# Peptides against a protein of PDB entry 6JX3: the designs that were tried, part 18

Target 1, 85 residues: chain A of PDB entry 6JX3
Amino acid sequence: AEFRLRPEISVAQTDYGMVLLDGRSGEYWQLNDTAALIVQRLLDGHSPADVAQFLTSEYEVERTDAERDIAALVTSLKENGMALP

## One batch from the design tools (peptide; made by RFdiffusion4, then SolubleMPNN)

Design b1_p12_3_s2 (from b1_p12_3, 7 letters changed)
Fold by OpenDDE base, seed 5:
Structure b1_p12_3_s2 (fold): chain B 85 residues (1-85), chain A 12 residues (1-12)
Amino acid sequence: as target 1 above (85 residues)
Amino acid sequence: MKEISVRRLRPR
């Protein structure tokens, strides 16, 4: 139920946005602003539902679209070895 | 560089 990064993943804040770095492989991913915002809130302990509510309140996005985007992002992070299943 | 992106959102 808790969103967590894999232990080998480090978070870096750069001028270009959030970067996730795999300390074992050296692979890294840059997140765009929307992705970074979602990841930050998830890492802060907010649920996907919390994040969806946040997005719909702060941005011009429908709840269902926010939920879809969050779910897709989480899936990508898991599939690319950044987040724990 | 690999990128993870979510669509841009417009602030209310």
Scores: peptide ipSAE 0.763, ipTM 0.952, DockQ to the pose 0.934
Fold by OpenDDE base, seed 4:
Structure b1_p12_3_s2 (fold): chain B 85 residues (1-85), chain A 12 residues (1-12)
Amino acid sequence: as target 1 above (85 residues)
Amino acid sequence: MKEISVRRLRPR
């Protein structure tokens, strides 16, 4: 399924990085640079496989590690109510 | 403020 944020979640770009804000609860999460990069690409319509390829091409990371990190991030975003299942 | 993070990566 396509990666999508829940409708109550908004994205803000700050000087310190990407922030996801829950408009209902007021809770917000700051993403570090790597997480923000992944989320941005996913929101742009790239698949996790695309993102993994991007990461391995641009950074010193193995494919399996990139895939694991992406999957873990996506799971975290879903579990914390930011991304749709 | 809570943070969601992925490990830092070194550019090639």
Scores: peptide ipSAE 0.759, ipTM 0.951, DockQ to the pose 0.948
Fold by OpenDDE base, seed 3:
Structure b1_p12_3_s2 (fold): chain B 85 residues (1-85), chain A 12 residues (1-12)
Amino acid sequence: as target 1 above (85 residues)
Amino acid sequence: MKEISVRRLRPR
């Protein structure tokens, strides 16, 4: 399953980091550094497994924790109307 | 301001 944003969602790279904005509602979410890193890699076409491998290689995090964090983020993005199911 | 956060990670 490919990670994709909903068509009304735009990505903005701002001075404050990555922002996801809904062009219909005007709602927007600022992503912290870790969330932005994960989202960018997913949008670039990397699988969650690829992202987990990247995180464990570059950062002090266990594979299981990386996988759980990625899954939780993806769920959050879907539930908050930013990502397609 | 709405925020989506994942725990901060320390680089190796």
Scores: peptide ipSAE 0.760, ipTM 0.951, DockQ to the pose 0.924
Fold by OpenDDE base, seed 2:
Structure b1_p12_3_s2 (fold): chain B 85 residues (1-85), chain A 12 residues (1-12)
Amino acid sequence: as target 1 above (85 residues)
Amino acid sequence: MKEISVRRLRPR
């Protein structure tokens, strides 16, 4: 299934980077540049495999490390109530 | 403010 944010989560672009805001609780999370890049590509419809390929092509990172980092980020977003299971 | 982060990557 495609990566999706929960309906109550909004994406905001700030001068400090991407922020995810929970419109129900008021909780918000700042994403660092790497996390924001991954989330943006996932939301644009790229698969985790696509994102891993992108990261390894553009940055000094091994495929296995990119895959692990993406999986860990997705898990964190789900656990913190931002992404749908 | 809470942060979600992934390690900083170096461009090729």
Scores: peptide ipSAE 0.757, ipTM 0.951, DockQ to the pose 0.945

Design b1_p12_3_s3 (from b1_p12_3, 6 letters changed)
Fold by OpenDDE base, seed 5:
Structure b1_p12_3_s3 (fold): chain B 85 residues (1-85), chain A 12 residues (1-12)
Amino acid sequence: as target 1 above (85 residues)
Amino acid sequence: MKQITVRKLKPR
């Protein structure tokens, strides 16, 4: 399924990295570099598998670790109300 | 401040 942010979530690029802002609650989440990289790739239309391949190609990470980290991030974004189910 | 973090990765 396509990764999508909830309609009320805005993306901001800051000096400290990507920030996700909930326009309804005013809550915001700062993403570290790795999280931001994954989210950007997903928002660009890449599948989790595509992102895992990208990470393993560009960084010192094993495929299984990349897949786990991507899945955990996506789950977190959904559970915290930033991404659609 | 709320944060979302994934492990830091080292470039190849």
Scores: peptide ipSAE 0.771, ipTM 0.954, DockQ to the pose 0.927; fails the geometry check
Fold by OpenDDE base, seed 4:
Structure b1_p12_3_s3 (fold): chain B 85 residues (1-85), chain A 12 residues (1-12)
Amino acid sequence: as target 1 above (85 residues)
Amino acid sequence: MKQITVRKLKPR
């Protein structure tokens, strides 16, 4: 399924990185650079597999580690109410 | 402030 943010979530680019803001609760989450990079690519329509390939090509990371990190991030975003299941 | 982090990656 396509990665999507929940309707109440807004994306903001700040001097300190990407922030996801819940417009209902006022809760927000700051993403570090790697997390932001992954989220941006997912939102642009790249699959987790695409993102893993991108990470391994551009950075010193193994495919299995990239896949695990992406999966963990997606899970966190869903569990914390930022991404749709 | 709540944070979501993934390991810092080193460019090739």
Scores: peptide ipSAE 0.770, ipTM 0.954, DockQ to the pose 0.932
Fold by OpenDDE base, seed 2:
Structure b1_p12_3_s3 (fold): chain B 85 residues (1-85), chain A 12 residues (1-12)
Amino acid sequence: as target 1 above (85 residues)
Amino acid sequence: MKQITVRKLKPR
């Protein structure tokens, strides 16, 4: 299934990077540059496989490492209530 | 402040 944020989550761009805000709890999470890049591509409709290909093409990272990092990030976003399961 | 991080990547 496609990657989607929970409906209560808003995306904000700040001088410190991408922030995800939970409008119900007031909790917010700052994403570093790599995490923000992955989230942006997923929200744009790219699959995790597409994102892995993008990362390996543009950055010095192996495919297996990119895939693992993307999977771990998606899991973290789901577990922390930002992304739909 | 809560943070979500993935390793920093070096551009090719």
Scores: peptide ipSAE 0.765, ipTM 0.953, DockQ to the pose 0.940
Fold by OpenDDE base, seed 3:
Structure b1_p12_3_s3 (fold): chain B 85 residues (1-85), chain A 12 residues (1-12)
Amino acid sequence: as target 1 above (85 residues)
Amino acid sequence: MKQITVRKLKPR
């Protein structure tokens, strides 16, 4: 399954980091650095497995922890109306 | 302000 944002969601690179903005409601979510990194790679077309491999190679994190964090983030983005199911 | 956070990672 390809990770995609909902069509009303825009990605903004701000002075404060990555923000996901709902153009209909005006609701926005500010992502911390780790979340932004994961989202950007997913949007670039990398699979969750690719992202997990990337994280474990470049950061001090275990594979199982990376996989869990990615899955939890994707779930959060879907539940908060930012990503398509 | 709404935030999405994943634990901070330390670069190798």
Scores: peptide ipSAE 0.769, ipTM 0.954, DockQ to the pose 0.932

Design b1_p12_3_s4 (from b1_p12_3, 6 letters changed)
Fold by OpenDDE base, seed 1:
Structure b1_p12_3_s4 (fold): chain B 85 residues (1-85), chain A 12 residues (1-12)
Amino acid sequence: as target 1 above (85 residues)
Amino acid sequence: MKVISVPELKPK
């Protein structure tokens, strides 16, 4: 299904990079640059498969590793209350 | 600070 942030989550760009902020609790998570890239593309409507193809095209990474990184990130964002299931 | 990260990638 479509990757979406939970309604209470906002995206902020900080001096440290992309941050996902819960406007209700004030909890936030900073994303490293690669994680931010993945999230941005998912939010733009690209599927995980699309993102994996993008990563292997632009970066020195194997498809399997790209897929694993994307899956792990999505899982983390869901489990930590940032993304909808 | 809480961080969510994946391995950084090297551009081609």
Scores: peptide ipSAE 0.715, ipTM 0.946, DockQ to the pose 0.926
Fold by OpenDDE base, seed 3:
Structure b1_p12_3_s4 (fold): chain B 85 residues (1-85), chain A 12 residues (1-12)
Amino acid sequence: as target 1 above (85 residues)
Amino acid sequence: MKVISVPELKPK
């Protein structure tokens, strides 16, 4: 249940925002600010529920929407080879 | 450049 990046993926903080780098292929993905925030909190050990609570407390977003966005992001990161299944 | 995004949120 713990969110983890694949071992070949590194996190880089750049002037253009958070980037996930694949050390094998050289492929990289830039995250928008909200996606980066979610990933950072997940990597820090917060559960998706924790993140949803954080988002609704700090931002103008409904709980259901926050939960859906988090789930969709996690799925995307897994399907695009960045996060472990 | 590849981008992954979720709907951007507005701070309270």
Scores: peptide ipSAE 0.717, ipTM 0.947, DockQ to the pose 0.936
Fold by OpenDDE base, seed 4:
Structure b1_p12_3_s4 (fold): chain B 85 residues (1-85), chain A 12 residues (1-12)
Amino acid sequence: as target 1 above (85 residues)
Amino acid sequence: MKVISVPELKPK
């Protein structure tokens, strides 16, 4: 399934990293650099599997750890109302 | 400020 942000969520690029803004509640979340990288690739249409492969190719991380991090991030974004289920 | 994070990774 495609990863998508909820329609009320906008993305802002700041000097301190990527921020997700909820236009309804005013709530916002800053992503750390690795999380931002993952989200950017997902939004560009890469699958979680693609992202995991990317991470293991570019960074010192094992496949299992990359997969877990991606899954945890996606879950967090959904649970916090930023990404569609 | 609320932060969403994953463990930072080191580039190869």
Scores: peptide ipSAE 0.714, ipTM 0.946, DockQ to the pose 0.945
Fold by OpenDDE base, seed 2:
Structure b1_p12_3_s4 (fold): chain B 85 residues (1-85), chain A 12 residues (1-12)
Amino acid sequence: as target 1 above (85 residues)
Amino acid sequence: MKVISVPELKPK
C-alpha cells in the first residue's frame, strides 16, 4: 500500500531537519536525518523495498537492518497519528 | 521536543 501522511499532517523543513506538524492538535515531531530520508523517499513514491535498496547502496547498513528500520519507522508514524494505516 | 528516529547511518 502507498505510504501517505494523514491529511492534517504537514511537512516542514527546518535548519535542524524535517518536522511533521499536526494541524489539529498542534503537536509536532522532529525526525532524525535517517528517518527524514526514509520518509522523503516514501512520500516520493518509492516502496519500502526501494528504500531498503537505496539505503544499502549508499550507507553502511545490511539489508535486513534497513528493512527493519523502515518497518519500525512506518509503524511508529502510524501509531503516532502521522501516517495513514 | 519529540523526536522520531531510526538508527543513524554512515555513508559509504
Scores: peptide ipSAE 0.712, ipTM 0.946, DockQ to the pose 0.929

Design b1_p12_4_s1 (from b1_p12_4, 4 letters changed)
Fold by OpenDDE base, seed 4:
Structure b1_p12_4_s1 (fold): chain B 85 residues (1-85), chain A 12 residues (1-12)
Amino acid sequence: as target 1 above (85 residues)
Amino acid sequence: GYQRPSITLLGR
């Protein structure tokens, strides 16, 4: 399924990394570099499998770990109201 | 090195 941010979420790029702002609740979250990279690629239309392959090519991380980490991040983004279910 | 992805609530 397509990864999308909720319509009330704004993306800001800062010197300290990507920040997601919920315009309704006022909550804002900072993503570390890896999380930002994953989100950027998902928003660009890459599948989680594509992102996992990318991570394993760019970092010393095993495919299984990359897939787990992507899934956990996506779940977190959904549960914390940033991504659409 | 690889850092696992993380999100941190900054405000509200």
Scores: peptide ipSAE 0.795, ipTM 0.955, DockQ to the pose 0.906
Fold by OpenDDE base, seed 1:
Structure b1_p12_4_s1 (fold): chain B 85 residues (1-85), chain A 12 residues (1-12)
Amino acid sequence: as target 1 above (85 residues)
Amino acid sequence: GYQRPSITLLGR
């Protein structure tokens, strides 16, 4: 399924990196560089598999590890109210 | 190098 942010979530770029802000609750989360890269590519329409391939091409990371990390991040973003289920 | 993706609550 398509990865999408919840409608109340806005993206901000800060000195510390990408931040996702919940306009309703006021809660905001910082993404590290890898998380930001993953989110950006998912929002651009790339599948998790596409992103995993990209990560293994850009970094010294195994495909299985990349896939696990992407899945865990997506789950976290959904569970913490940033991404739609 | 590769860093595991992470999110950190900054406020609220």
Scores: peptide ipSAE 0.796, ipTM 0.955, DockQ to the pose 0.902
Fold by OpenDDE base, seed 2:
Structure b1_p12_4_s1 (fold): chain B 85 residues (1-85), chain A 12 residues (1-12)
Amino acid sequence: as target 1 above (85 residues)
Amino acid sequence: GYQRPSITLLGR
């Protein structure tokens, strides 16, 4: 399924990285560089498999670790109210 | 190097 942010979430690019702001709750979250990269690519329409391939090409990370980390991030974004289920 | 993705609540 397509990765999408909830409509109340806004994205800000800051000197400290990507920040996601929940306009309803007022919560705002900072993503580290890897998380921001993953989110950006998913929002651009790349599949998790595409993102995993990209990570393994750019970093010294195993495919299985990349896949796990992507899945865990997506779960966290959903559970914390930033991404649609 | 590779860092595992993370999110951090900054505030509300």
Scores: peptide ipSAE 0.796, ipTM 0.955, DockQ to the pose 0.928
Fold by OpenDDE base, seed 3:
Structure b1_p12_4_s1 (fold): chain B 85 residues (1-85), chain A 12 residues (1-12)
Amino acid sequence: as target 1 above (85 residues)
Amino acid sequence: GYQRPSITLLGR
């Protein structure tokens, strides 16, 4: 399934990294560098499997750990109102 | 090094 942000969410690139802003509630969330990387690649159309492969190539992280971390982030983004189900 | 992905609520 395609990863998409909710329509009310805006992406801001700041000197402090990627921030996701909810235009309705006014909530804004900071992503750490790894989370921003994952979100950027997913929004660009890469699959979670693609992202896991990318992470294991860029960092000394095991494939299983990368897959778990991607899944957990996606779940968090959905549960906290940033990504569509 | 690899950091586990994280999100942090900054406001509202």
Scores: peptide ipSAE 0.797, ipTM 0.955, DockQ to the pose 0.900

Design b1_p12_4_s2 (from b1_p12_4 with K4R L9R S12R)
Fold by OpenDDE base, seed 2:
Structure b1_p12_4_s2 (fold): chain B 85 residues (1-85), chain A 12 residues (1-12)
Amino acid sequence: as target 1 above (85 residues)
Amino acid sequence: SYTRPSITRLGR
């Protein structure tokens, strides 16, 4: 399934990293650099598998660790109301 | 170097 943010979520690029703002609740979340990279690629249409491959090519991280981290991030984004289920 | 992805709620 396609990764999508909820319609009330806005993306802001700041000097401190990517921020996701919930226009309804006013809550905002900061992503670290790795999370921002993952979200950017997912929003661009890359699959989690694509992103995992990218991470292993760019960083010293094992494929299984990358896959786990991507899955955990996606789950967190959904559970915290930023991404659509 | 690789850092695990994280999100932090900054507030409202």
Scores: peptide ipSAE 0.786, ipTM 0.950, DockQ to the pose 0.928
Fold by OpenDDE base, seed 4:
Structure b1_p12_4_s2 (fold): chain B 85 residues (1-85), chain A 12 residues (1-12)
Amino acid sequence: as target 1 above (85 residues)
Amino acid sequence: SYTRPSITRLGR
């Protein structure tokens, strides 16, 4: 399934990192660098498996930990109204 | 080093 942001969500790159703004509610969220990297790759069409492989190649992280972290982030983005189900 | 992904609600 394709990872997509909700249509009301806009992305801003700031000096402090990626920010997602909900144009309807006015809520905005800051992503840390790792979260931003994951989101960017998912939006570029990479699968969670692709992203996990990327993380394990770029950072000292186990595959299972990377997969867990990606899944948790995606769930959080969906539950907090930023990503489509 | 690896930092786990996080999101932080900044408000409105």
Scores: peptide ipSAE 0.787, ipTM 0.950, DockQ to the pose 0.932
Fold by OpenDDE base, seed 1:
Structure b1_p12_4_s2 (fold): chain B 85 residues (1-85), chain A 12 residues (1-12)
Amino acid sequence: as target 1 above (85 residues)
Amino acid sequence: SYTRPSITRLGR
């Protein structure tokens, strides 16, 4: 399944980075630069594997670490009500 | 350099 934000979530770009706002609850979360990059690529239709490849090509990070970090972020976004299951 | 992805709850 494609990575998608929940319909009540909106994206804002701030001086502090990407912010995800829940229009129903008012809760909002800031993503650091790496998280924002991952989310942007996933929303653009890239798979987690694509993103992992991208990270290893752009940064000095091991593939296994990139994959773990992507998976953990996606899980966190889902569990905290930002991304659809 | 690479920084681990993170999210931070700013408020409600």
Scores: peptide ipSAE 0.786, ipTM 0.950, DockQ to the pose 0.941
Fold by OpenDDE base, seed 5:
Structure b1_p12_4_s2 (fold): chain B 85 residues (1-85), chain A 12 residues (1-12)
Amino acid sequence: as target 1 above (85 residues)
Amino acid sequence: SYTRPSITRLGR
């Protein structure tokens, strides 16, 4: 299934990184640069596997570590109400 | 270098 943000979530690009705002609760979250990069690519339609390949090509990170980090981020975004399950 | 992805709740 494709990665999607919940409809009440708005994205803001700030000097401090990507911020996700819940328009219903008013709660907002800051993503670090790596998280923002992953989210941007997922929203562009790239699969987690695509993103993992991208990370290993751009950074000195092992494929397994990249895959784990992507999965953990996606889980966090879902559990904290930003991404659809 | 690679930094693991992270999210931080800033509050309301």
Scores: peptide ipSAE 0.787, ipTM 0.950, DockQ to the pose 0.910

Design b1_p12_4_s3 (from b1_p12_4, 6 letters changed)
Fold by OpenDDE base, seed 5:
Structure b1_p12_4_s3 (fold): chain B 85 residues (1-85), chain A 12 residues (1-12)
Amino acid sequence: as target 1 above (85 residues)
Amino acid sequence: GYERPRITRLGR
């Protein structure tokens, strides 16, 4: 399924990295560089598999670790109300 | 190097 942010979520690029703001609740979250990179690529239409391949080509990370990290991030974004299920 | 992806709730 396509990765999408919830409609009430706004994205901001800050000195500290990507921030996601819930316009309804006012809750906001900071993403580290890796999380921001993953989110950006997913929003651009790349699949988790695409992103895993990208991470392994750009960083010293094993494919299985990249896949796990992507899945865990996506789950967290959904559970914390930022991404659509 | 590679860092695990993290999200941090900053507040409301």
Scores: peptide ipSAE 0.789, ipTM 0.952, DockQ to the pose 0.914
Fold by OpenDDE base, seed 2:
Structure b1_p12_4_s3 (fold): chain B 85 residues (1-85), chain A 12 residues (1-12)
Amino acid sequence: as target 1 above (85 residues)
Amino acid sequence: GYERPRITRLGR
């Protein structure tokens, strides 16, 4: 299914990277550059497989490591109330 | 270089 943020989540771009704000709880999270890149591509409609291919082409990372990292990030975003299940 | 994706809770 399509990766989507929860409706109460706002995205802010800062000089230090992407920040996600939960408008209901007031909780806010900073994403490092890699996490922000993954989220941006997923929100643009790229699949996790597309993102993994992108990461392996841009960085010295193995495909399996990229896939696990993407999956772990998505899980974390869902568990922490930022992404829809 | 590649860094593993990380999220950090800054506050609430």
Scores: peptide ipSAE 0.787, ipTM 0.951, DockQ to the pose 0.930
Fold by OpenDDE base, seed 4:
Structure b1_p12_4_s3 (fold): chain B 85 residues (1-85), chain A 12 residues (1-12)
Amino acid sequence: as target 1 above (85 residues)
Amino acid sequence: GYERPRITRLGR
């Protein structure tokens, strides 16, 4: 399924990284560089598998670790109201 | 080095 942010979520780039802002509640979250990179690629239409391959090519991380990290991030984004289920 | 992805709630 396509990864999408909830419509009330806005993306901002700051000096400290990507921030996701809920325009309804006012709650906002900071993403570290890796999380931001993952989100950007998912929003561009890459699958989690694509992103995992990308991470293993750019960083010293095992494929299984990358896949787990992506899955955990996606779950967190959904559970915390940033991404659509 | 690789850093695990992290989200941090900054508040409202």
Scores: peptide ipSAE 0.788, ipTM 0.951, DockQ to the pose 0.932
Fold by OpenDDE base, seed 1:
Structure b1_p12_4_s3 (fold): chain B 85 residues (1-85), chain A 12 residues (1-12)
Amino acid sequence: as target 1 above (85 residues)
Amino acid sequence: GYERPRITRLGR
């Protein structure tokens, strides 16, 4: 399924990295560089599998670790109201 | 190097 942010979520770039802002509640979250990279690629239409392959090619990370990290991030983004289920 | 992805709630 396509990764998509909830309609009330806006993306901002700050000195500390990507921030996701809920325009309704005012809640906002900072993403570290890796999380931002994953989100950006998912929003660009890449699958989690694509992102895992990308991470293993760009960084010293095992495929299984990359897959786990992506899955955990996506879950967190959904559970914390940033991404659509 | 690779860092695990993290999200941090900054405020509400």
Scores: peptide ipSAE 0.787, ipTM 0.951, DockQ to the pose 0.935

Design b1_p12_4_s4 (from b1_p12_4, 5 letters changed)
Fold by OpenDDE base, seed 5:
Structure b1_p12_4_s4 (fold): chain B 85 residues (1-85), chain A 12 residues (1-12)
Amino acid sequence: as target 1 above (85 residues)
Amino acid sequence: GYTRPRITRLGR
């Protein structure tokens, strides 16, 4: 299934990186650069596998570590109300 | 270098 943000979530690009704002509750979250990069690529339609390949090509990270980090981020975004299940 | 992805709740 495709990665999607919940409809009430807005994306803001700030000097500190990507921020996700819940328009209903007012709660907002900051993503570090790696998280923002992952989210951007997922929203562009790349699969987690695509993103893992990208990370290993751009950074000194093992494939298994990249995959785990992507999965953990996606889970966190879902659990904290930013991404659709 | 690679930094693990992180999200931080800033508040409301």
Scores: peptide ipSAE 0.789, ipTM 0.951, DockQ to the pose 0.921
Fold by OpenDDE base, seed 2:
Structure b1_p12_4_s4 (fold): chain B 85 residues (1-85), chain A 12 residues (1-12)
Amino acid sequence: as target 1 above (85 residues)
Amino acid sequence: GYTRPRITRLGR
């Protein structure tokens, strides 16, 4: 299934990076640059495999590490109520 | 360089 944020989540672009705000709980989260990049590409419709390929082309990171990091981020976003399951 | 993705709860 496609990666989607929960409807109560708002995205803000700040000078310090991407922030996700939960409009129901008031909880807000900051994403570092790598996390924001991953989220942006997933929201644009790229698959995790696409994102992993992108990361390995842009950074000196192993494919396996990129894949693991993407999976861990997605899991965290779902567990913390930001992304739909 | 590559930095692992991180999310940080800032508050509520």
Scores: peptide ipSAE 0.787, ipTM 0.951, DockQ to the pose 0.931
Fold by OpenDDE base, seed 4:
Structure b1_p12_4_s4 (fold): chain B 85 residues (1-85), chain A 12 residues (1-12)
Amino acid sequence: as target 1 above (85 residues)
Amino acid sequence: GYTRPRITRLGR
């Protein structure tokens, strides 16, 4: 499935990293650099598998760990109202 | 080094 942010979510780049803002609720979330990188690639149309491959090439992380971390992040983004189901 | 992805709710 395509990864998409909910329409009420906006992205801001700050000195502290990527921030996602909910224009309706006012809630906002900070992403660390790894999370921001994953989100950026997903929004660009890369699959979770693509992103996992990217992470394993860029960092010293196992493929299964990368895949788990991506899945957990995506789940968190959906559950916390930032990404569409 | 690899840092696991994290999101942090900053509030409103």
Scores: peptide ipSAE 0.787, ipTM 0.950, DockQ to the pose 0.927
Fold by OpenDDE base, seed 1:
Structure b1_p12_4_s4 (fold): chain B 85 residues (1-85), chain A 12 residues (1-12)
Amino acid sequence: as target 1 above (85 residues)
Amino acid sequence: GYTRPRITRLGR
């Protein structure tokens, strides 16, 4: 299924990187550069596999590490109320 | 270089 943010979540760009804000609760989270890049690509319609391939082509990271990192991030975003299940 | 993706709760 397509990666999507929950409707109450807004994206803000700050000097400290991408921030996701929950307009209902007021909770907000900062994403580091790698997390922001992953989220941006997923929101653009790339699959996790696409993103893993991208990361291994652009950075010195093993495919298995990239896949793990993407999966863990997506899980965290869902569990912390930012992304739709 | 590559850094692991991280999310950090900033507040409520």
Scores: peptide ipSAE 0.787, ipTM 0.950, DockQ to the pose 0.938

